# Peptides against a protein of PDB entry 5HB3: the designs that were tried, part 6

Target 1, 150 residues: chain A of PDB entry 5HB3
Amino acid sequence: RQMQDRCMSEYNQRIRNAPEGSIDPFRMACYKIIGRCDLSNRSLDGLQTDVNDWIWLQFNLARETDRSLELAGESYGLAELQASIREIGLKHFPKTAAEDTNGSFGMFFYLQILAGMFEQAIAYLYPFSYVDAVHFAIALTYYGLLRPVD

## One batch from the design tools (peptide; aimed at target 1 I88)

Design b1_p10_4_s2 (made by RFdiffusion4, then SolubleMPNN; from b1_p10_4, 3 letters changed)
Fold by OpenDDE base, seed 2:
Structure b1_p10_4_s2 (fold): chain B 150 residues (1-150), chain A 10 residues (1-10)
Amino acid sequence: as target 1 above (150 residues)
Amino acid sequence: MDSFFEKIMS
């Protein structure tokens, strides 16, 4: 708790008062991760990152806490992450095989799986790759992660 | 991956 509060304090102080160009993005990233600072901005500013970095950060920041104890706008759990993945899918990934020109459907499937959106992931993958969808469905069912609807 | 990241963050 003390460390988190300290990170929050340092993060906010530097964001507000640091001279332009003097902020070390790696240091700020540490505060962001450890302190869960500024959850409205879930990115590592000033750093070159990729999808893996982004998704890792999302899970790192996500917490299942009592929302009543969090500051307004600072609630971020699995549900919010799943909502973000859904929105990303709607905006940036193909809806049908006919729309897929670069094979990006696999990435969205991957993100859904990571976010625990198993039913949606299988449903999404099915029209793109029937065989793969069936294999994943079998595996997920075996481990009790997939709950087929009647 | 970079192209996908750009899409995600856009």
Scores: peptide ipSAE 0.260, ipTM 0.867, DockQ to the pose 0.217
OpenDDE base, seeds 1, 3, 4, 5: peptide ipSAE 0.023, 0.022, 0.010, 0.020; ipTM 0.616, 0.606, 0.491, 0.599

Design b1_p10_4_s3 (made by RFdiffusion4, then SolubleMPNN; from b1_p10_4 with A3K N9M)
Fold by OpenDDE base, seed 4:
Structure b1_p10_4_s3 (fold): chain B 150 residues (1-150), chain A 10 residues (1-10)
Amino acid sequence: as target 1 above (150 residues)
Amino acid sequence: MDKFFEEIMS
C-alpha cells in the first residue's frame, strides 16, 4: 500500500504541476499500472497503443478486491470490464454479418473471449462464421468454459 | 465510453 500511495501522490503531483510538455508518458504509464491511478481514465495518455495494449491495461487495472478498501467511485473489476466490452460492442462493432464492412467482428469476438464472456462470444461469432463458432464452442466445452445446450 | 475506442473506432 505504501508503494501504491507513493505512485498516486507522484502521479497526481505531476498531472497538476508539471510544466507543459515535460511529462514523460512512460513514467506516467508506470504510475498508472503500479498504482492503479485514475481509474476513470483507463488509457495510456501520450503513448501509441492498439487494442492489445488496451485490453492488457484493462486486466492489469481490474481487481476483485473488497470494495470497502477502494476509494469511492474508483472500483474496477471484471464485471466493469465486461460491461465496458458490451458497450463498446454495441457502439463500435457490427451486429450482423450484413453490417460487417471491415471484418472487425473477429476483434470483438476476441475481446469477449479474453473477458470470459464465452456464451456471448460464441453467439456473436455464429452468424459471421459458423465453422469457427462451432470449433471454438467445442474447445470451450472441452475445457469446461462453455455449458453445452441441446 | 472508453476514449480509446472513441478515437480509434470512430
Scores: peptide ipSAE 0.131, ipTM 0.813, DockQ to the pose 0.297
OpenDDE base, seeds 1, 2, 3, 5: peptide ipSAE 0.123, 0.130, 0.103, 0.120; ipTM 0.814, 0.814, 0.806, 0.809

Design b1_p10_4_s4 (made by RFdiffusion4, then SolubleMPNN; from b1_p10_4, 3 letters changed)
Fold by OpenDDE base, seed 5:
Structure b1_p10_4_s4 (fold): chain B 150 residues (1-150), chain A 10 residues (1-10)
Amino acid sequence: as target 1 above (150 residues)
Amino acid sequence: MDKLFEEIMS
């Protein structure tokens, strides 16, 4: 808690008072990650990042904590992350094989798997790659992660 | 929606 408070203090001070162009984006990233600062903006400003960096950051910021201990509006857990992935799916990824112009369906499948959205992931993959969907379904069922319908 | 993801997908 002491470390988190210190990170938050330093983060806020720099955001407010640092001269233009003097902010080290890597230092700010450290404060954001360690201190979970500014959960309303879950990005690493000033850094070149890819989808893997994005999803890694989301998981690092997500916490299943007692909501009573967090400031109102700053709760971010797995449920919120899953909701974000659903929204991303609706906006940025193909719904059918006919809509897939760039082969990006695999990335959305990947994001769903990482977020534990196994049933949705298999259902999504099925029309794009039947064989792969079946193989993943078998594996997920074997490990008790997929709940088959009776 | 996360701004960073929007930028990545643009």
Scores: peptide ipSAE 0.095, ipTM 0.815, DockQ to the pose 0.262
OpenDDE base, seeds 1, 2, 3, 4: peptide ipSAE 0.081, 0.090, 0.074, 0.088; ipTM 0.809, 0.809, 0.803, 0.812; seed 2 fails the geometry check

Design b1_p10_5 (made by RFdiffusion4)
Pose (drawn by RFdiffusion4):
Structure b1_p10_5 (pose): chain A 150 residues (1-150), chain P 10 residues (1-10)
Amino acid sequence: as target 1 above (150 residues)
Amino acid sequence: MDAFFEEITE
């Protein structure tokens, strides 16, 4: 309780609202991670990072809590992470094979799998490659990670 | 973030 308060306040006063270009980029990153500061802007600004670093941060900052009482600030768990993956799908990725030329649909399928969006990930992949979708569903069903119809 | 996915979809 103490450390979260001290770390959150320290980050707001002495880093976010501090002179720009003065604070080490990695240090700001260390505070965002350790203290989960500013869950509203989950980016790694000022660092040479790629899409995999961004993806990692989304999961790294995610935490699951019992759905019984409040958290300090806004919650960020698997549910919120999935909501974020969904909007990225509509905005940046195709739904039909006609919209895809480079083979990028695989990235969104990969993102949905990481987020545990198994039903949606298989349904999304089938139009691009029914063979792979059929077999990935078999792999998931074997371990019990695919909700079937009654 | 958007720039990452724009590059993948190029």

Design b1_p10_5_s1 (made by RFdiffusion4, then SolubleMPNN; from b1_p10_5, 5 letters changed)
Fold by OpenDDE base, seed 5:
Structure b1_p10_5_s1 (fold): chain B 150 residues (1-150), chain A 10 residues (1-10)
Amino acid sequence: as target 1 above (150 residues)
Amino acid sequence: MDDFFDKIMS
């Protein structure tokens, strides 16, 4: 708690008052991650990141806490992350094999699996790779993560 | 992946 408050204070002070070009993006990233500062901006500005960095950050920032203990604008949990992944899928990934020009369907499947969206992930993968979808479905069912319809 | 999700959905 004390550390979080200190991180927030330093983060806010730097973002407002630091001379231009003097901000260390890695230091700001540390404040963001440890202090969960400014959850309206869930990215690491000034750093070169990839999809794995992004999804890792999202999970680190996500919390299932009593919202009464947090500021209204600072609530971010798994449900919000899943919603973001759905939006990303709709906007940036192929919906059918015919739309897939660069083989990116696997990345969206990957993101859905990481976020626990197992039924949606299998349903998405099925038209792209039938065999893989079946194998993943069997495995997920075995571990009780997939809920087949009757 | 359109410019990495339009640089992370903003």
Scores: peptide ipSAE 0.307, ipTM 0.880, DockQ to the pose 0.243
OpenDDE base, seeds 1, 2, 3, 4: peptide ipSAE 0.171, 0.188, 0.270, 0.176; ipTM 0.821, 0.825, 0.849, 0.823

Design b1_p10_5_s2 (made by RFdiffusion4, then SolubleMPNN; from b1_p10_5, 7 letters changed)
Fold by OpenDDE base, seed 4:
Structure b1_p10_5_s2 (fold): chain B 150 residues (1-150), chain A 10 residues (1-10)
Amino acid sequence: as target 1 above (150 residues)
Amino acid sequence: LSSLFEKIMS
């Protein structure tokens, strides 16, 4: 708790008082991850990141639903992350094999799997790769994670 | 994928 409070204090101080361009983005990232500072902004400014970094951060920051946090407007859990992934999929990932020119369907499948969206992930993957979809479906079913639907 | 990520984050 003391460490978290210190991180929060330093984070806020630097955001408000540090000269422009003088803030170490890695230090700020540490404050966000360890101190859970400014959770409304779930990105790492000033850092070159990829989708793996992004999804890792989302899971790191996500917590179980807390009523007090909901009232405060800072609730962020798995459900919110799943909703975000769904929206990202609708906007930025191919819907059909014909739309896929760079093989990005695999990344969206990957994100859905990580977020526990198993049925949606398999349904999405199927038109791109029948064989892979079947293999994953079998495995997920075996471990009781997939609820098969026609 | 990097270019795609930039679109996602924009």
Scores: peptide ipSAE 0.036, ipTM 0.721, DockQ to the pose 0.173
OpenDDE base, seeds 1, 2, 3, 5: peptide ipSAE 0.035, 0.026, 0.024, 0.027; ipTM 0.713, 0.675, 0.655, 0.681

Design b1_p10_5_s3 (made by RFdiffusion4, then SolubleMPNN; from b1_p10_5, 5 letters changed)
Fold by OpenDDE base, seed 1:
Structure b1_p10_5_s3 (fold): chain B 150 residues (1-150), chain A 10 residues (1-10)
Amino acid sequence: as target 1 above (150 residues)
Amino acid sequence: MDELFEKIMS
């Protein structure tokens, strides 16, 4: 807690008071990750990032905490992450194989798997790649992550 | 991948 508080303090101080152009984005990234600062903005400002960096950051920021101890609007756990992935899926990924021109369906499947949205992931993958969907379903079932209905 | 990321972050 002490470290988190220090990171939060430093982060806020720098955001508010640092001269223009003096902010080290890597340092700010460290504060954000360690201190879970500014959960309303879950990006690494001033850094070149990709989708893997983004999803990695989301998982690092997501925590199951007592919401009563968090400030209003600063709760971010697995449920919120899953909600974000659903929203991203609805907005930016193909719904059918006919809509997929660049093979991006695989990335959305990947994001859902990472977020533990196994049933949704398999359901989504099925119309794009039947064989892969079946293979993943078998594997997920074997590990007890997917619960088939008899 | 970069284009996809930009789309996601937009």
Scores: peptide ipSAE 0.058, ipTM 0.770, DockQ to the pose 0.184
OpenDDE base, seeds 2, 3, 4, 5: peptide ipSAE 0.057, 0.056, 0.040, 0.057; ipTM 0.767, 0.766, 0.707, 0.769

Design b1_p10_5_s4 (made by RFdiffusion4, then SolubleMPNN; from b1_p10_5, 3 letters changed)
Fold by OpenDDE base, seed 3:
Structure b1_p10_5_s4 (fold): chain B 150 residues (1-150), chain A 10 residues (1-10)
Amino acid sequence: as target 1 above (150 residues)
Amino acid sequence: MDKFFEEIMK
């Protein structure tokens, strides 16, 4: 708690008071990751990041802790992460094979699998790649992760 | 978040 408070203090001080161009983005990233500072902004500003970096950061920040111990309005767990992935899917990924221009459907499938959204992931993948969807469905069912419709 | 994905998915 003391470390988190110190990280938050330094983070906020630098954002507000640091001269333009003097902010070290790597140092700010450390505050974000270690201190879980400013959970309303789950990005690494000033750094070149890709989707893998983004999803890694999301899981790093996500905690299934007692909400009573978290700062008001800054709860972030698996449910919030899943909601974010769902939102991203609706806005930025193809809905059908006909809309797919760059093969990005695989990335969205990947994000859903990582987040434990197995039923949605298989349902999404099926129209894009039947064979892959069936193989993943079999494996997920075998391990009790996919709940087949009765 | 939207801005980030807009930049990546271009």
Scores: peptide ipSAE 0.227, ipTM 0.854, DockQ to the pose 0.482
OpenDDE base, seeds 1, 2, 4, 5: peptide ipSAE 0.084, 0.090, 0.145, 0.226; ipTM 0.803, 0.805, 0.815, 0.855

Design b1_p10_6 (made by RFdiffusion4)
Pose (drawn by RFdiffusion4):
Structure b1_p10_6 (pose): chain A 150 residues (1-150), chain P 10 residues (1-10)
Amino acid sequence: as target 1 above (150 residues)
Amino acid sequence: SELEEAIMEE
């Protein structure tokens, strides 16, 4: 309780609203991670990072809490992470094989699998490669990670 | 590459 308050306030006053170019980029990153500061902007600005670093941060900052009472600020769990993966799908990725030329649909399928969006991930993949979709569904159904129809 | 960078701006 103490550390979260001190860390959150310290980050806002003496880092976010501090002279730009003065604070080490990695240090700001360490505060965002350790204190989960500014869950509204989950980026690694000022660092040479790639898409995998961005993906990792989304999950790294995610935490699951019992759905019974409030959290300090806005919650960020698997539910919010999935909502973010969905919009990225509509904005950046195709739905039909005609929209894809490079083989990028695989990235969105990979993202949906990471987020546990198993039903949506298989349904998304089937039009691009029904063979792989059929077998990945078999792998998931075997462990019980695919909600079937009654 | 451009797609990866566009995703990072999310």

Design b1_p10_6_s1 (made by RFdiffusion4, then SolubleMPNN; from b1_p10_6, 4 letters changed)
Fold by OpenDDE base, seed 1:
Structure b1_p10_6_s1 (fold): chain B 150 residues (1-150), chain A 10 residues (1-10)
Amino acid sequence: as target 1 above (150 residues)
Amino acid sequence: KELEEEIMKF
């Protein structure tokens, strides 16, 4: 608790009072990840990041904690991450093979797999690539992550 | 890259 309070204090102080361009983005990232400061803002300002960095951050911020012990602004779990992935899919990815102009379906499949949305990921992939979908379904079933239906 | 940037806004 004391460490978290210190992180929150320093984070808030820097956001409010630091001169423009003077904030060490890596230090701010540490406050975000370790201190869980301002979880409503799930970006790392001042750092060049890609989608892998983004998803890694989301997983680190998403915790299965007892929500009763956290402030409303600090509650972020797997369910919220999965909801975000669904929204990303609806907004930015093809829904059918006919809509796929740039082959981006694989990225959305990837995000769903990482988020543990296995059934949805396989169902999504199948119309784009049945071969890949079957291979992943076999693998996921083998590892007990996908329940086969008789 | 553009798509990645849009995703990271979430």
Scores: peptide ipSAE 0.303, ipTM 0.879, DockQ to the pose 0.908
OpenDDE base, seeds 2, 3, 4, 5: peptide ipSAE 0.289, 0.296, 0.302, 0.302; ipTM 0.873, 0.876, 0.879, 0.878

Design b1_p10_6_s2 (made by RFdiffusion4, then SolubleMPNN; from b1_p10_6 with S1D E9K)
Fold by OpenDDE base, seed 4:
Structure b1_p10_6_s2 (fold): chain B 150 residues (1-150), chain A 10 residues (1-10)
Amino acid sequence: as target 1 above (150 residues)
Amino acid sequence: DELEEAIMKE
């Protein structure tokens, strides 16, 4: 708690008082990750990031917070992240193999797996790669992670 | 990657 309060204080002070461009983006990232500062902005400004960095950040920021302890705005947990991934899928990823020009289906499958959306991930992958979908389904079932839909 | 950028803006 003390560390978080200190991080928030420093973060707020720097955002308000630091000249534009003078703040180290990595330092700001540390405040966001460690101090959970400004959770409404789930991006790392001023840093070159990829999808792995993005998803890693989302998972770090997504916490089952007792709503009571986050003085800050909207609770962001796994459910919200899963909803975001679903929306990303609807907007940016192919729905069918015929729509897949760049082989990007694998990335969406990957994101769903990371988010624990196992049934949806397998269902999505199946029309693109039957063999891969079956292999993952077997593995997920073995670990008790896949619940077959009747 | 354009796709990655689009994803990260969501």
Scores: peptide ipSAE 0.351, ipTM 0.896, DockQ to the pose 0.825
OpenDDE base, seeds 1, 2, 3, 5: peptide ipSAE 0.349, 0.345, 0.344, 0.350; ipTM 0.895, 0.892, 0.894, 0.896

Design b1_p10_6_s3 (made by RFdiffusion4, then SolubleMPNN; from b1_p10_6, 5 letters changed)
Fold by OpenDDE base, seed 1:
Parts: C-alpha cells; structure tokens; sequence
Structure b1_p10_6_s3 (fold): chain B 150 residues (1-150), chain A 10 residues (1-10)
C-alpha cells in the first residue's frame, strides 16, 4: 500500500505540475504499472507501443480486488479486460472472412485466447480457419479450458 | 498501423 500511494502521489504530481516536455514517459510508465495509477487511461503516453505492449499492459494492470475498497472508476479486473477486448473486436476486427482483407482475424483470436475467452475465440476463428479452430478446440478441451456444451 | 493506434486508445 505505501509503495502504491507513493507511486500515485508522484504520478499525479508530475502530470499536474511538470513543465511541458519534461515528463520522462518511461518513468511515468513505471509509476503506472507499479502503482496502477489512473486505470481509466490504460495506455503508456509518449511511448511507441504495439498490440503486444497493449495487451501486456492490460494484464499487468488487471487485478481481482475487493471492489468495495476501490475508488469509483478504479476497478479493473479480468472481466473489464474481457469487455474491452469484446468492444475492440466489434469495432476494429472483421466479423466474416469476406471482410478480412489483411488477415487481422488472427490477432483478435489471439487476444481472446490470452483473455481466457476460449469459447468465443473458437467460435470466432471457425469461419476464418476451420482447421485451426478444430485444432485449438481439441487442445483447449484436452487441458480442460474449453467446456464442450453437450 | 491505424488499427494498432485505435486498439491502443482503449
């Protein structure tokens, strides 16, 4: 708690009071990750990031905490991450093979798998790549991660 | 690149 409070204090102080151009984005990233500061903004400002960096950050920020102890708007767990991935999927990824011009379906499948959205991931992959969907379904079932609804 | 930029805004 003391470390988080210190990170939050330093983060907030720098965001509010730092002269323009004086903010070290790597230092701010450290405060954000360690302190879980400003969970409403789940990005690393001033850094060039890719989808892997983004998803890594989401998992590092996500915590299962007692919601009663969190300030309003600071709850971020697995459920919120899964909701974010679902929203991203609806807005930015192809829904059908006919819409996929760039092979981006694989990235969305990957994000769903990482978030434990196994049933949704397999259902999504199936129309794009039947063979891959079947192989992943077999593997997920073998490990007890996919519950085949009889 | 644009897709990545939009994803990272979430």
Amino acid sequence: as target 1 above (150 residues)
Amino acid sequence: SKLLEEIMKF
Scores: peptide ipSAE 0.020, ipTM 0.506, DockQ to the pose 0.813
OpenDDE base, seeds 2, 3, 4, 5: peptide ipSAE 0.006, 0.014, 0.015, 0.015; ipTM 0.299, 0.494, 0.503, 0.518

Design b1_p10_6_s4 (made by RFdiffusion4, then SolubleMPNN; from b1_p10_6, 5 letters changed)
Fold by OpenDDE base, seed 1:
Structure b1_p10_6_s4 (fold): chain B 150 residues (1-150), chain A 10 residues (1-10)
Amino acid sequence: as target 1 above (150 residues)
Amino acid sequence: DELLESIMKF
């Protein structure tokens, strides 16, 4: 708690008071990750990041905390991450094989798998790659992550 | 990558 409070204090102080161009983005990233600062903005400002960096950050920020202890509006757990991935999928990824010009379906499948959205991931992959969807479904079932409806 | 930028705004 003390470390988190210090990170929050330093983060807020720098965001508000630092002269333009004086902010070290890596230092701010450290405060954000360790302190879970400003969970409404789940990005690393001033850094060049890719999709892997983004999803890594989301998982690092996501915590199952007692909602009673969180300030109003600062809850971010697995459910919120899954909701974000669902929304991203609806807005930015192909819904059908005919819409997929760049093979981006694989990235959305990957994001869903990472978020534990296994049923949705298999359902999404199936029309793009039947063989891969079946293979993943078998593997997920074997590990008890996908529950076949009897 | 425009897709990446759009995803990161979430």
Scores: peptide ipSAE 0.050, ipTM 0.758, DockQ to the pose 0.845
OpenDDE base, seeds 2, 3, 4, 5: peptide ipSAE 0.047, 0.045, 0.047, 0.048; ipTM 0.749, 0.747, 0.750, 0.749

Design b1_p10_7 (made by RFdiffusion4)
Pose (drawn by RFdiffusion4):
Structure b1_p10_7 (pose): chain A 150 residues (1-150), chain P 10 residues (1-10)
Amino acid sequence: as target 1 above (150 residues)
Amino acid sequence: AHFEAFAEAV
């Protein structure tokens, strides 16, 4: 309780609202991770990072809590992460084979799998490659990670 | 192209 309060406040007063270009970029990153500061802006600004670093941070900052009482601030768990993956799908990725030329649909399928969006990931992949979708569904069904119809 | 637009947006 103490450390979360001290770390959150320290980050807001002496880092976010501090002179720009003065604080080490990695240090700000360490505070965002350790203290889960500013869950509203989950980015790695000031660092040479790629899409995999961004993806990692989304999961790294995610935490699951019993759905019984409040958290300090706004919650960020798998549910919120999935909601974020969904909007990225509508905005940046195609739904039909006609919209895809480079083979990028695979990235969104990969993202949905990471987030545990198994039903949606298979349904998304089938139009691009029914063969792979059929077999990935078999792999998931074998371990019990695919909700079938009654 | 889609992947590049997504990578640049993040």

Design b1_p10_7_s1 (made by RFdiffusion4, then SolubleMPNN; from b1_p10_7, 5 letters changed)
Fold by OpenDDE base, seed 2:
Structure b1_p10_7_s1 (fold): chain B 150 residues (1-150), chain A 10 residues (1-10)
Amino acid sequence: as target 1 above (150 residues)
Amino acid sequence: SHFEALAASL
C-alpha cells in the first residue's frame, strides 16, 4: 500500500508538473505497471510498443473485480478486457476472408484465445481456416474450455 | 486509442 501510494504520488506529480517532453516514459511505465496508476489510461505513452506489449499490459492491469475498486471507479477485470478485445476486433480486424489482406486474422484469434474468449475465437477462425478451427475446438473441448452452444 | 495506433502497425 505504501509503495502504491508513493507511485501514485510520483506519477501524478510528474504528469502535472514535469516540463513537456521531460517525462521518462520508462519511469512512467513502471508507475503504471507496479503502482497501477491511472488505470483509466491503459497504455504506455512515449514507448514504442506492439500488440504483444499491449496485451501483456492489459493482463497485468486486469484484476478480479473488487467491490472496493468499483467504488473507486478503477475496476478493470477480465470482462472489461474481453469487451475491449471485442471492440478492437470490430474496428481493426477482418471480419471475413475477403477482407483479410495481411493475414491479421490470426492475431485477433490469438487475442481472443488469450482472453479466454474460446467460443468466439473458434467462431471467428472458422471461416478463415476450417481445419485450424476444428483442431482448436477439439483441443479446447478436451480441456473443458469450450462449451457447445446448445 | 493506444490500440488504434498499434492496429495501424499491423
Scores: peptide ipSAE 0.066, ipTM 0.794, DockQ to the pose 0.181
OpenDDE base, seeds 1, 3, 4, 5: peptide ipSAE 0.008, 0.061, 0.009, 0.006; ipTM 0.413, 0.783, 0.459, 0.390

Design b1_p10_7_s2 (made by RFdiffusion4, then SolubleMPNN; from b1_p10_7, 8 letters changed)
Fold by OpenDDE base, seed 4:
Parts: C-alpha cells; sequence; structure tokens
Structure b1_p10_7_s2 (fold): chain B 150 residues (1-150), chain A 10 residues (1-10)
C-alpha cells in the first residue's frame, strides 16, 4: 500500500506539474503498472504498443480486490477485463470469415482464451476454423476448462 | 477507454 500510494502521488504530481514534453513515458508506465495509477485509463500514453502489450497491461492492472477498498471508478478485476474483451470483440473483430480481411479472428480468439472465456472463444473460432475449434475444445474439455452444453 | 486503446494498437 505504501508503495502504491507513493507511485500514485508521483504519477499525479508529474501529470499536473511537469513541463510540457518533459514527461518520460516509460517512467509513467512504471508508475501505472506498479502503482495501478489511474485505472480509468488503462493504456500507456506516449508508447508504441501492440495487442500483446495491451492485454499484458490489462492483466497486470486487473485485481480481485474488495470493491469497498477501491476508489470510485477504480474497480478493475477479471470480470471487468472480460467485459472489455467482449466489448472490443463486438466492435473491432470480424464475426464471420467474410468480414475477416486481415486474419484478426485469431487474435480475438487468443484474447478470449487468455481471459478464461473458453466457451465464447470456441464458439467464436468455430465458423472461422472448424478443425482448430474442435481441437481446442477437446483440449479445454480434457483440462476441465470447457463446459459443454448437453 | 479499453476498446479505444486496443483499437489504437491493432
Amino acid sequence: as target 1 above (150 residues)
Amino acid sequence: SSAAALAASL
């Protein structure tokens, strides 16, 4: 808690008081990651990031904590991450092979798997790659992670 | 927010 409070203090101080162009984005990223600062903005400003960086950050920021201990608007756990992934899927990823112009379906499948959205992931993958969906379903079932419907 | 961040990274 002490470290988190210190990170948050430094983060806020720099955002408010640092001269324009003097903020080191890597330093700010460290504060965000370590201190979980400003959870309403779950991005690394001023850094070039990809989807892997994004999802890594989301998992690092996500915590299962007592919501009563969090500041207003700073509750972010696995459920919120899953909700975010669902939202981005609806908005930014193809629903059918006909919509897939860049092969991004695999990335959305991957994000769902990482977030433990196994049933949704298999259901999503199925129309894009039947064979792969079946193989993943078998594996997930073997590990008790997939709950098939009767 | 999260959606915008991801969209920017894609």
Scores: peptide ipSAE 0.013, ipTM 0.593, DockQ to the pose 0.158
OpenDDE base, seeds 1, 2, 3, 5: peptide ipSAE 0.012, 0.011, 0.012, 0.012; ipTM 0.577, 0.576, 0.587, 0.569

Design b1_p10_7_s3 (made by RFdiffusion4, then SolubleMPNN; from b1_p10_7, 6 letters changed)
Fold by OpenDDE base, seed 5:
Structure b1_p10_7_s3 (fold): chain B 150 residues (1-150), chain A 10 residues (1-10)
Amino acid sequence: as target 1 above (150 residues)
Amino acid sequence: SHAEALAASL
């Protein structure tokens, strides 16, 4: 708790008072990840990141909050992450094979799998690659992760 | 959002 409070204090002080461009982005990232500072902003400013970095950060920041202890108004858990992935998918990934110009459907499939959105992931993949969708469906079913429709 | 920018870069 003491360490977290210190991280939060330093983070807030630096954001407000540091000259522009003087903030070490890696240090700020440490405050975000370890200190859980400013969780409403789930990005790493000043760092060149990719989708893998983003999703890694989201999983690190996501916590199973006991709703009973939610004195703090903003909770970020798996459900919120899944909602974010859905939103990203609707805006930035192809919905049909005809819309796919760069093969990015695979990345969205991957993100959904990582987030445990197995049924949605398979349903999404199916029109792009029938064979792959079937193979993943078989595997997910075998491990009890895909709920077959009775 | 940062996530949106990353998704668009794919």
Scores: peptide ipSAE 0.059, ipTM 0.784, DockQ to the pose 0.208
OpenDDE base, seeds 1, 2, 3, 4: peptide ipSAE 0.051, 0.056, 0.049, 0.045; ipTM 0.763, 0.777, 0.746, 0.739

Design b1_p10_7_s4 (made by RFdiffusion4, then SolubleMPNN; from b1_p10_7, 8 letters changed)
Fold by OpenDDE base, seed 5:
Structure b1_p10_7_s4 (fold): chain B 150 residues (1-150), chain A 10 residues (1-10)
Amino acid sequence: as target 1 above (150 residues)
Amino acid sequence: SSAERLAASL
């Protein structure tokens, strides 16, 4: 708690007093991840990040916030992350095999699996790769993560 | 948005 309070104090001081572009982006990332500062902004400004960095950050910042204890921000949990992934899928990933020019369907499948969206992930993958969808469905069913339709 | 930045990285 003391470390978190110190991080918040330093973050607020730097945001208010430092000239634009003078703050080390890695230091700001540390304040966000460790200090949980400014959680409404779930991006790392000034850093080039890939999809793996993005998804890692989202999971790191997502917490089961007891709405009662964290005073400051909108609760960001797994449900909100899943909603974000759905939105990204609708806007930026191919909906059909005919729309797939870059083979990016696999990345969206991957994101859905990481977020626990198993049924949606399999349903999405099926028209792109029948064999892969069936194999993943079998594996997920074996581990009790996919319920077979009665 | 965070979503737009992700899309740009794809």
Scores: peptide ipSAE 0.155, ipTM 0.833, DockQ to the pose 0.173
OpenDDE base, seeds 1, 2, 3, 4: peptide ipSAE 0.152, 0.149, 0.147, 0.150; ipTM 0.831, 0.828, 0.830, 0.832; seed 3 fails the geometry check

Design b1_p10_8 (made by RFdiffusion4)
Pose (drawn by RFdiffusion4):
Structure b1_p10_8 (pose): chain A 150 residues (1-150), chain P 10 residues (1-10)
Amino acid sequence: as target 1 above (150 residues)
Amino acid sequence: MEALEEALME
């Protein structure tokens, strides 16, 4: 309780609203991770990072809590992470093979798998490669990670 | 592919 309050406040007063270009980029990153500060802007600004660093941060900041009472601020768990993966799909990735030329649909399928969006990930992949979709579904069904129809 | 990767970080 104490540390979350001190860390959150310290980050807002003495880092976010501090002189720009004065605070070490990595230090701001360490506070965002350790204290989960500013869950509204989950980026690694000021660092030479790639898409994998961005993905990692989304999961790194995600935490699951019992769905019974409130959290300090807004919650950020698997549910919110999945909602974010969905909008990235509509905005940046194709749904039909005609919309894809480079083979990028695989990235969105990979993102949906990471987020546990198994039903949606298989349904998304099938139009691009039914063979791979069929077998990945077999792999998931074997461990019980695919909700079948009754 | 790289342009897409960069757009995802924006």

